# Peptides against a protein of PDB entry 6IDX: the designs that were tried, part 324

Target 1, 380 residues: chain A of PDB entry 6IDX
Amino acid sequence: KELAKLSADVTFATEFINMDGIIVLTRLVESGTKLLSHYSEMLAFTLTAFLELMDHGIVSWDMVSITFIKQIAGYVSQPMVDVSILQRSLAILESMVLNSQSLYQKIAEEITVGQLISHLQVSNQEIQTYAIALINALFLKAPEDKRQDMANAFAQKHLRSIILNHVIRGNRPIKTEMAHQLYVLQVLTFNLLEERMMTKMDPNDQAQRDIIFELRRIAFDAESDPSNAPGSGTEKRKAMYTKDYKMLGFTNHINPAMDFTQTPPGMLALDNMLYLAKVHQDTYIRIVLENSSREDKHECPFGRSAIELTKMLCEILQVGELPNEGRNDYHPMFFTHDRAFEELFGICIQLLNKTWKEMRATAEDFNKVMQVVREQITRA

## One batch from the design tools (peptide; made by RFdiffusion4, then SolubleMPNN)

Design b2_p28_7_s3 (from b2_p28_7, 15 letters changed)
Fold by OpenDDE base, seed 2:
Structure b2_p28_7_s3 (fold): chain B 380 residues (1-380), chain A 28 residues (1-28)
Amino acid sequence: as target 1 above (380 residues)
Amino acid sequence: SREEKQQKAVDNFIKMFRKMRNAPPLVN
């Protein structure tokens, strides 16, 4: 206990490390000494002293043996470990993952996300915090080729549901540390959108063009009697599509694919539009048709609005930015839905359309409407 | 190799997450 307390002092830590004290602590843990296992308090203080000593940055985390890692991972994986040992073991594993890629790889061998999720289901917020922190560390340190898979796994409905039900909707106030870890998890999850946000549409890709055509189909062919057979000549068809793309509010009425060549938001805007059109079809059709039937220059250009809104949402959510250590702001809504970004887009596009109407906006007011919508979203 | 074990660890971690994806939400 006194050692653990003194280990927080850098002067003591330096002298203790110079006396090989940290090596003794690691060997005590590695040996699995019956003494430490029988006295949970002594083990908890040993782990505290180890963590505090390592936090001074005097000793490299790479000094840690595989046996030590296995013992610490053992304390996290065992179902009946003292809460004090579990909390410190999670913290040690987090620090190991954050400080060493070689330790990350070893830890990823010894622990499972299922074990970490079990620690989210407990009533202890400190354990929950360190469990999320370790999940976040593992996510952040994952190799690029594996990060998307892990991120897809973190975006899983189950993990989000567990966090929502056991952490966010818990019967206790969320502490700052937990709020930070939820923020980090949210940022890491949204950074997965960066690839799509930076993907330019290829105007020559027929599959991508077919998505734009599907947006047109959903908006206009769902109400058209099937009797308007596509038998009108290729020129009439092109002229018809140009009219439809104008009604959809694309900037380039002839080739809407060109509107998605700008990055950000690139293909992510098209993904949002398609999601809205398929999942919230009535809302999509309403927004498009309400504006397509206007001759008064007060039409809200849906296509342009969707692109600029997607870009704005990426900016607000800081898509592509690393988590900031000083931030604790998380959005509970992002834990409620699998496609939370697209759902947010669907809410915000309705807000935009409403704001456009209320302002009696024209195409010249577009930037003013977007500014008002930005303020509305950021104050909500 | 040590690298193959490390890669297998990451793969096992990913596989576990994938299994959890299919778990029904705990109904309160």
Scores: peptide ipSAE 0.000, ipTM 0.221, DockQ to the pose 0.025
Fold by OpenDDE base, seed 5:
Order: C-alpha cells, then sequence, then structure tokens
Structure b2_p28_7_s3 (fold): chain B 380 residues (1-380), chain A 28 residues (1-28)
C-alpha cells in the first residue's frame, strides 16, 4: 500500500527502480505466489505500484516477460476475479499494447475482443472504461488487415450494441474517462473509411460506372416500366444520360465518374450516394426529382452536394487522424447503426437540400450553403 | 426571415439526430 502510493513520486520511483524494484514486483506476479493470490488487496497494490512505476517511463515495457503477460491476461479471462485486480489488469494490458508492438502481438494471442465485451456487460463503469480502452489500444495497434477484419467482424456490431445498451444507455452518468474512450473508439471506427475516402474512381472502370448508372436508374427509371426502354441507338442513350446526369447535379454531366477522381472524398462519396439510393430510396428520389423538375436557377446540384458533403463530414469526423487525448465528444448515433456514417450522410444531405431551398440558393451560393450546413452540423 | 429559416433547418437536424440517437440498436 505505501509502495503503491510512493511509486507515484518520481524521486522514489527512480531510487526504487535502481534497486531492481520493478523486477521484484514482476517476479511476484509471475510466481503466482500464494500470498498474492490469497490476498487480493496485496495483489491490487502490487499491480498499482507496477503501473505507477512504469508510468514514469524510466523502464521499457519490453522488459515484461511472457509469463507476466499470461498472468495478467489470466486475471482478465477468469470469470471470478476481484474487481480491483481486473481493473488494474486491464490497465496494464492497455499500457503494454500502447507502448510495445511486441507486447501487442503477444496480448492479441492471449485475449479476444469477445472476452473484453463480457467486461462491458457489468455495472462497474471503471471496468467498462478500461475494457473499452484495451479494445481501443488493440484496434489502434492492429495491422491494417487485422483492423479491417475487426471492423467487419460480427464482434464489432455486437460491441456497439453492448456499448449502447450497457454504457451509453446505462443508469449512470458517463464519466469523462469513459466519454474519451467512446470518442477514441468512434475515431478509430471512422478511420476505416480512409481507404475509400482516398480511393480515386477510375473513369474507365465499367463496374464503377455501372454504380453511377444505377443512381440514374433509381432516380429516373423507377416510374418507367422497364418494358419501354426505347431501343434507340447508343448515341441517343448517351445524350439522354447526359441530361439525366445534369439533373442529378454532377459537375461533369458528360462523364460523372470524373467527379469522383478527387480525393478526398473519392469513392466514399459514391458509396454514400448508393447507400442513400438503395436504403432510403424514397428520400433519394424525392431529393433528386424536387431539384430536377425545377426550371428556376434554384436547383440543388445533388451530385456535387453529395461529394462536398462527404468531404465535409470526413473533415468534421477527422477521418484519417489519430484520436486527441483532450477530446471526449462522441455521438451515440454511431453506436446505433453499423452504417452510421452513411446514415449521418443521409440526414445531412436532407439538411443540405432543405437549407438550399430555405436560402433560395443558386449555384453561386453553393459555398455559403455548405458553410451554413457545416455550422448546423457542428452545433448539433 | 432568412435567419428563421436557417434556425428551422438546424432544429430539424437536431430533431433527426436525436431521433437516431434514441433509436434502438438495429442489430441485435
Amino acid sequence: as target 1 above (380 residues)
Amino acid sequence: SREEKQQKAVDNFIKMFRKMRNAPPLVN
């Protein structure tokens, strides 16, 4: 107990480390001494002293043995562990993952995200916080392939549901530390969009062009009986499509694929548009037709607006940036849906379309509308 | 006014955002 308290002092820590004190503490944990295992309080103070000493940065985390990792991981994986030991064990694992790629690899073999999810299904917010912190650390340190697998995994859907039900909608106020970890998880989740955000459309890729054609089909052929596709020659079709792409509000209405060659937002804008068109078809059709039927210069260019809105949302959500330690702003909506970014886009594009109408905007007002929409989103 | 219209747009956004925030999880 006194050691744990004194370990917070850098002068004491330095002298204690010079006396091989950390090595002694690690060996005590590694040995699984009956004394520490029978007296949960002594083990909790030992783990506290270890953390406080390591937080001074005097000793490398790489000094930690595999036996120590297995003991700490064992405390996290055991169904009946003292809350105080569990909390400190989660914190130690987080610190190990954050400070050493070698330790990350070893820990990722010993602990599953599924085991950590079980620690979210408790009433103790401190345990929940450290469990999310460790998940965040594992996600941050994972190689890109493994991050994508973690993102696609049913485990992430389940994780979001559990966080929503047991943390966000819990009967307790969210503490600052938990809010920060929820923010971090949100940022790390949205960083998975970076690949699509930085993917340029190839204007020569037929499969990508077929997506743009599908947007046109959903908007304009939904009322046309598929039987009346006029067998008119390829040139009349191209001219017809050029008109439709202009009505869709693409900047390049001859070749809309060119609008998706700029990164950011690249293909992510097309993904959002396609999601809106398929999942919220009535909303999509309404937005497009309300602007396409206008003979006045007050049409909202949907295609251009969708691209610039996607870019703006990426900027607001800081897609591709690391989480900031000073931030704790998370949006609960991002835990309600798997496609939360696309759903946010669907809300914001309706807001944009409404704001455009209310402002009586023209194409010259485009940047002013986008600025107003940015202010609306950032104040919500 | 233009300002009142902008405020109505904000209010509707907030309403939609709150509706989504308060919605049950879509994935069980």
Scores: peptide ipSAE 0.012, ipTM 0.336, DockQ to the pose 0.017
Fold by OpenDDE base, seed 1:
Structure b2_p28_7_s3 (fold): chain B 380 residues (1-380), chain A 28 residues (1-28)
Amino acid sequence: as target 1 above (380 residues)
Amino acid sequence: SREEKQQKAVDNFIKMFRKMRNAPPLVN
């Protein structure tokens, strides 16, 4: 306890480190001595002193042994661990993951997201906070190829449900520290959209062109059997499709694929349109047909609007940016659905369509409508 | 008392710390 308190002092820390003090603390933990295991309070103070000493940045985290990592991970995995030990163990693992890529790899082998989810199902908000903090650290430090897999995993869906039910919908106020960790998790989740946001459509990719054709089919041919393969269109069908793509509000109604070559939002806009068309088909058809039947030049161009709205949402949500330590603004709505971004797009495109009508906008007013919609979204 | 248990834990920690400080380096 005295050592833990003194370890917060930089002068003491420097002298203690010069005396190999950290090495001695690590060895104490590594030894798993019956003394430390029987005196939970002494172990908690040992871990506190270790953390406080390491927080001075004098010693590299890479000095930590695999035995130490396993011992700390063991405390997180034990069902009957003292809360004070668990809290310090989670904090140490978080710091290890954040400060060392080599330690991240070792920790990722010893701890599963499933084990961390168990610590979210408790009444202690501090434990919940450190558990989410460690999940966020693991997510942040994960190789890019594994991030998408982590997000798509059943564990992530379960994690979101647990956070929603046990943290957000809890009968207690959310503290600033928890709000920050929820913000970080939200940012890291939205950063998975960056790849699609920066992916240009290839106008020669038939599979991508078939998605645009499917948007047309859903809007105008909803009763037609899918048996007519899109590829066999006579010149008369191409001319018909050009009219349909104009009614869909694409800027390039001859080759709508060209509208998706700009990054951002690239293919992410097409993903949002397809999601809307498949999941909210009635809403999609209504928006398209209400504007395609207008002869008064007050038609809202759906395709252009969807692209620019997707870009705007990426800007508002700061897609591709790292989480800021000073922020704690999270949106509970993003924890309610697996496809929260696409659902937000579906709400916002309806808002845009409504705002366009209310403003009696024409194509010349497009940027003004988008600015009003931006203000409406950012104030909500 | 709780305080006596805490003090005993601290004393044991100090004793163990001294013992570990004087222990030979762990052979890697």
Scores: peptide ipSAE 0.000, ipTM 0.283, DockQ to the pose 0.019
Fold by OpenDDE base, seed 4:
Structure b2_p28_7_s3 (fold): chain B 380 residues (1-380), chain A 28 residues (1-28)
Amino acid sequence: as target 1 above (380 residues)
Amino acid sequence: SREEKQQKAVDNFIKMFRKMRNAPPLVN
């Protein structure tokens, strides 16, 4: 206990480390499994002293043995562990994952996300906070391939559901520490969009061009009886598609692929448009046809609006930016749906279309409409 | 304080993320 308190002092820590004191603490933990039943408090103070000593940054985290990692991971994975030991063990693992890529790899082999989810189902908000902190650390440090797998995994859906039901909708006020970890998790989740946001459309990629064609098909051919496919020549078809792409509100109605060559938002805008068209087809068709049937200069250019809205949402959500210290502003909405960004886009594009109509906007008012929509989204 | 420890954990997190971001791309 006194050692744990003194370990917070940098002068004491320096002298104690110079006396190989940290090595003694690590050996005590490595051998400590037999002492747990009788000396849980002593172990909790030992782990506290270890954390405080390592927090000075005098000793590299890479000095930690695999036996020590396994012992700490054991305290997190075992049922009926003392809450004080569990809390410190989660904090040690978080610090290990954050400070060493080699320790991340070892910890990722010893601990499953499922084990950490079990610690979210408890009523202790401190345990929940450290469990989310460790999940965030693991998610941040994961290789890109593993991050994408984690993002697509049922485990992430389950994680969001557990966080929503046991943390956000819990009967306890969310502390600042938990709010920060929820913010971090949100930012890390949105950073998965960065790749698509920075991906330029290749106008020569047929698969990407087929998506734009599918947007046209959903908007204009879904009402056309399959019997009247006009056998009209390739030139009449190109002229027809140019008209359709103009009605869709693309800036380049001859080659809409060119509108997606700008990054940000690149292909992420096309992904949002396709999601809207497939998942919210009635909403998509309504928005497109309401503007395509207008012969007046008050048509809302859907394609241009979708691109600029996607860019604006990326700016508001700080996509590709790191979590900032002291930020605790999380949006509960992003824990309610697996495709929360695309759903947000679907809400915001309807808001944009409504705002455009209410303002009686023309193409010259485009930036003013976007500014009003930005204020509306930021106040919500 | 608990806040200073969290700040330090976050500082270490940011410092490490800066190190990762400044790490040369792993040329495979």
Scores: peptide ipSAE 0.000, ipTM 0.228, DockQ to the pose 0.070; fails the geometry check

Design b2_p28_7_s4 (from b2_p28_7, 13 letters changed)
Fold by OpenDDE base, seed 1:
Structure b2_p28_7_s4 (fold): chain B 380 residues (1-380), chain A 28 residues (1-28)
Amino acid sequence: as target 1 above (380 residues)
Amino acid sequence: SMAEKQKKAVEAFIKAFRKMRKAPPLVN
């Protein structure tokens, strides 16, 4: 207890570290397994002192043994651990992951996101906060290959559901620290879109062109059996497609693939359009047909609007940027759906279409409409 | 136990440090 208080003093910390005092603390933790029931308070103060000493940055986190990591991970994995020990153990694991890539690798072998989700199903908000903080640290430090696996895992759907039900919809106010961790998790989740945002469409890739053709099919041939995949379209068919791509509101009516060569938003815009067309087909068809049937110069170009809206949403959500300290702005919507970005796009494209009509906009007003839509999205 | 020896070492260090802080600053 006295050590934990004195460890916040940099002068004490320096002298204690110079006397190998931190090694003594690590050995106390390493030996502590059998004594937890009788020495829980002593262990909690030992872990506090360890954190406070390490926070001075005098000692590298790489000094910790694998045995120490296993003991701390053991406290997180055991259901009957004192809340005070659990809290400090989560904080130590977070700090280890954030400060050392070598420790991240070792910790990622000892703990799973599934084990951390169990600590979200509690009434203690501090435990929930440190559990999310550790998940965020693991997500941030994960190699790119493992980030995608973490994103695609059923664990993410479950994690979002648990956060929504036990944290966001909880009967208690969300503290600033929890709001920050929810913000961080949101940013890290949206950073998975960066690859698609920076992926250029290849105009020569037939599979990518087939997606654009599928958008045309869904909009104009919704009752046509997909078995009539049109082979090499005659010149009349190419001319028909050029008209359809104009009605879809692409900038390049001859080769719409060229509209997706700009990064950002690259292929991410096409992903959003395809999601809208497949998941919200009635909304997609309505938006396209309402604008394709107009000859009054007040047509909202869907293709151009979808691309620029995707780019705008990436800018608003800071896709590809690291989470900033002190921010705590999170949207509960992003925890309600697995494809929350695409759902947000589907809401915002309807808002854009409505705003375009209300403004009686023409193609010349496009940038003005986008500015108004940006203000509407950022105020929501 | 080894843990008790380590605890005593930490307590001894804390006691030593408190004694050093009570020593008047060496006026150099």
Scores: peptide ipSAE 0.034, ipTM 0.451, DockQ to the pose 0.023
Fold by OpenDDE base, seed 3:
Structure b2_p28_7_s4 (fold): chain B 380 residues (1-380), chain A 28 residues (1-28)
Amino acid sequence: as target 1 above (380 residues)
Amino acid sequence: SMAEKQKKAVEAFIKAFRKMRKAPPLVN
């Protein structure tokens, strides 16, 4: 207890480290001594002293043995561990992951995200915070291949569900530290959209063009039985499609694929449009047809609006940016749905369409509408 | 045990450090 308190003092820490004191602490933990295991309080203070000493940055985290890592990981993976030991073990593992790529690799072999999710199912918000912090650290330090594995829809769904039910909807106010970790997790989750945001559409890719054609089909042919004969000549079809793409509000009515060559938002805008069209088909059709039936120059260009809105949402959500240590603003909505970004897009595109009507906007007012919509989204 | 020896070493260190902090500055 006194060591843990004194270890926060940089002068004491320096002297203690110079006397190989930290090596003694590591060896105490490594030995798994029956004494420390029987006296949870002593182990908790030992781990506190270790963490406080390491936080001074005097000693490299790479000094830590694999035996020490396994012992700490053991305290996190074992059921019914003392809360005080668990908390400090999570904090130590977080610090190890953040400070050393070599330690990250070792820890990622010893601990699963599933084991960390179990520590979210507790009433102790500090344990929950350190568990999310360690998940965030593992996510942040994961190579791109492993980030996708961590991003497995099932693991993410389960994690989001557990966070929603046990953290956000918990019987306790969310503390600043937890809010920060939820923010970090949100940012790291949205950074998975960066690839799609930076993917240019290939106008020659037929599969991508078929998605645009599917948007047209859903908007204009959803009521028309697929029996409309395949036989009308290719030119009349092209002219018809050009009209349809104009009614969809694409900037390039001849080749809408060109509208998705700008990055950001690239293909992510097309993904959002397709999601809206498939999941919220009635909303999509309504928005498109309400604007396609207008002859008063007050048509809201859906295609252009969807692209610019996707870009705006990426900017607001800081897609591709690292989490900021000073931020603690998380959106509970993003923990409610598997496709929360696309759902947000679906809400915001309706808001945009409403705002366009309320402003009696024309194509010349497009940027003004987008500015008003940005202000509305950022104030919500 | 080795752990008890290490604990005693740490306790001895803390006790020594507390004594040093209470020692009046060596008047040069």
Scores: peptide ipSAE 0.013, ipTM 0.373, DockQ to the pose 0.022
Fold by OpenDDE base, seed 4:
Structure b2_p28_7_s4 (fold): chain B 380 residues (1-380), chain A 28 residues (1-28)
Amino acid sequence: as target 1 above (380 residues)
Amino acid sequence: SMAEKQKKAVEAFIKAFRKMRKAPPLVN
């Protein structure tokens, strides 16, 4: 207890480290002594002193043995560990992951996100905070291949559900520290969109051209009897598609694929449009047909609007940016759905279409409408 | 045990440090 308190003093820490004091503490933990397990309070203070000493940055985290990591990971994986030991063990693992890629690799072999989810199903918000902090650290330090796997995993759906039900909808007010960790998790989740946001469409990619054709089909052929055999000459068909792409509000109505060559938002805009067209088909058809049937120059160009809205959402959500230490603004909505970004796009495109009508906007007002929509989204 | 020796070493260090902190700063 006294060691833990004094370890926060830089002068004490320096002298204690110079006397190999950290090595003594690590060996106490490594020994797994039945004495420390019988005296949970003594172990908790030992781990506190270790953290406080390491926080001075005098000693590299790479000094830590694999035996020490296994002992700390053992305290996190055991169901009947003292809360004070569990809290400090989570904090130690977080610090190890953040400060050393070598320690990250070792820790990722000893613990799973599934084990950490069990520590979210508790009433102790401090334990929940450190469990999310460790998940965030593992996510941040994971190589790109493993980050995508963590994103697509059944574990992430379960994680979102557990956070929503046990943290966000919990009977306790969310503290600043928890709000920060939820913000970090949200930012790291949106950063998985960066690849698609920075992917340029290849206008020669037939699979991507087929998606644009599917957007046209859903908007205009869903009511047309399949009996209109596409047998009229290739030129009339090309001219018909050019008209349809103009009605869809693409900037390049001859070759809509060219509108997706700009990054950001690249292919992510096409993903959002396809999601809207398939999952919210009635909403998509309504938005397209309401604007395609106008002759008063007050048409909202859907294709252009969808691209610029996707870009705007990426800017608002800071896609591709690292989380900031001073921020704690998280959106509970992003924990309610698996495709939360695409659902947000679907809400915001309806808001944009409404705002365009209310403003009686023309194509010249496009940037003004986008600015009003930005203010509406950021105030919500 | 080795753990008891290590604990005693830490306790001895804390006691020594407390004595140093109570000593007036050596005005060099």
Scores: peptide ipSAE 0.029, ipTM 0.427, DockQ to the pose 0.023
Fold by OpenDDE base, seed 2:
Parts: sequence; structure tokens; C-alpha cells
Structure b2_p28_7_s4 (fold): chain B 380 residues (1-380), chain A 28 residues (1-28)
Amino acid sequence: as target 1 above (380 residues)
Amino acid sequence: SMAEKQKKAVEAFIKAFRKMRKAPPLVN
């Protein structure tokens, strides 16, 4: 206990490390597992002293043995470990993952996300916080090839549901530390959108053009009697599509693919539009048809609005930015749905369409409408 | 680079975590 307290002092830590004291602590953990497990308090103070000593950055985390890592991982994977030992073990693992890629690799072999999820199902918010912190550390340190697997584990309805039900909807106020870890998890999750946000549409890619054509089909052919088969020649068909793409509110109504060549938001805007059209078809059709039937200058350009809204949402959510140490702002709604970004887009595009109508906006008011919508989203 | 972004994030996170731990010691 006194050692653990004194280990927080840099002068004491320096002298203790110079006396090989940290090596003694690590060897106690490595060799003494059964004896120390009977002395939970002594082990907890040993682990505390180890953490405090290592937090000075005097000793490299790479000094730890594989046996030490396995013992610490063992305390996290065992179901009947003292809460105090578990908390310190999670904190040690987090620190190891963050400070060393070599230790990350070893820890990623010894611990599964599933084991960490079990520690989210407890009533102890400190354990939950360290478990999420370790998950975040593993996600942040995952190599690019494993990042998608981690993303899939995060996108797993299970982890999201557990966080929502046991952390966010828990009977306890969320502490600042937990709020920060939820923020970090949210940022890391949204950073998966960066690739699509920075992907330009290829106007020559037929599969991408077929998506734009599908947006047209859903908007205009879903209620049109198939008897109006577009039987007239290729030129009339092109002219018809140009009219339809104008009614969809694309800036380039001749070749809508050109509207998705700008990054950000690139293909992510098309993904959002397709999601809206497929998952919220009635809302999509309503928004498009309400504006397409207007011969007045008060039509809301859906295509342009969807692109600029996607870009705005990426800016608000800071897509592609790293998590900041001082931020604790997380959105509980992002834990309610697996397609939370696309659902947010679907809510915000309706808000935009409503705001456009209320303002009696024209195409010249577009930027002003977007500014009002930004203020509405950021105040909500 | 994405790797440099990740490195900076880790450094920032470590610093934040150290600051959070330097809040009241786990020993009380």
C-alpha cells in the first residue's frame, strides 16, 4: 500500500527502478500467481505500484515478459477474480496495448473482445470503463487487415447492445472517464466511414451508375404502371433520364455520377441516398415527389442536398479525425442502430426538407438553409 | 499518414489516460 502510494512520486519511482524494484514486482506477478491470488490486496497493491511506476515512462513496456502478459491476461479472462485485481489488470493491458505494438500482438492473441464484453455486463462502472478503454486501445492499434474484423466486432449488435443496455441505460450516472471512452469508441466507429467519404465515384463504372439508376427507378418507376415501358428510342430515354435526374435534384442532371466525384463526401453520399431509398422508401419517395411536382422555384434539390448534408454530417461528427483527450460528448443514438450514420442522415434530410419548405427557399438560399440545418443539428 | 494519425492518437490517449489516473489515486 505504501509502495503503491509512493510509486506515484517520480523521485521515488526513479530510485525504486534504479534498485531493480520494478523487476521484483514483475517477478512476484510471474512466479507467485497462486500465492498472490490468496492475497488479493497484496496483488492489487503490487499491480498498482507497477502501473504507477510504468506511468512515469522511465521503463519501456517492452521489458515485460510473456509470462507477465499471460498472468495479467489470465486475471482478465478468469471469471472469479477480485474486482480490484481485474480493474488493475485491464488498466495494465490497456497501457501495454497503447505503448507497444509488440505487446498489442501478444495481448490480441491472449484476449478476445468477447471476454472484454463480459466485463461490460457488470454493475461496476470502473471495470466497464477499463474494459471499453481496452477495446478502444485494441481497435486503435489493430493493423489495417484486422481493423475491419475489429470494426465488425464493434458493429456487432452485441457489443453495441451491451454498451447501450449496461452502460448508457445503466442506473448510475455516467462518469467523465466513461463518457470519454464512449466518445472514443464513437469516433473510432465513424472513422470507418472515412474510406467511403474519400472514395470518388468513377463515372465510367457501370455498377456505380446502376446505383444512381436504381435511385431513379425507386423514385419514379415504383408507382408508375409498367405499361409506360420506355419503348421509345435511346435518345428519348436519355432525355427522359435527364429530366428525372433534374427532378431528383442532381447538379449534373445529364451525368449525376459527376456529383459524386467530389471528396468529401464522395461515395458515402450515394451510400446514404441508397440506404434511404431502400430502408426508408416511403420517406425517400415522398421527399423526391414533393419537390419534383413543383413547377415553382421552391423545389428542394434532393441530390444536391443529400451530398451537402452528408458532407456536413461528416464535419459535425469529425469523420477521419482522431479522438481528443478532453472530449466526452457521445451520442446515445449511435448505440441504438447498426446503421446509425445512415439513420442520422435520414432524420437530417427530413429536417432539411422541412426547413427548406418553412423558409420558402429557392436554389439561391441553399447555403442559408444548410447553415440553419447545421445549427439545428448541433443544438439537438 | 494513417499510421502517423494513429501514433498521435495513441500518444494523446496515453497522455489523457495518465491524466485521468493522476486524478484521485486508485488506492483510496
Scores: peptide ipSAE 0.000, ipTM 0.293, DockQ to the pose 0.311

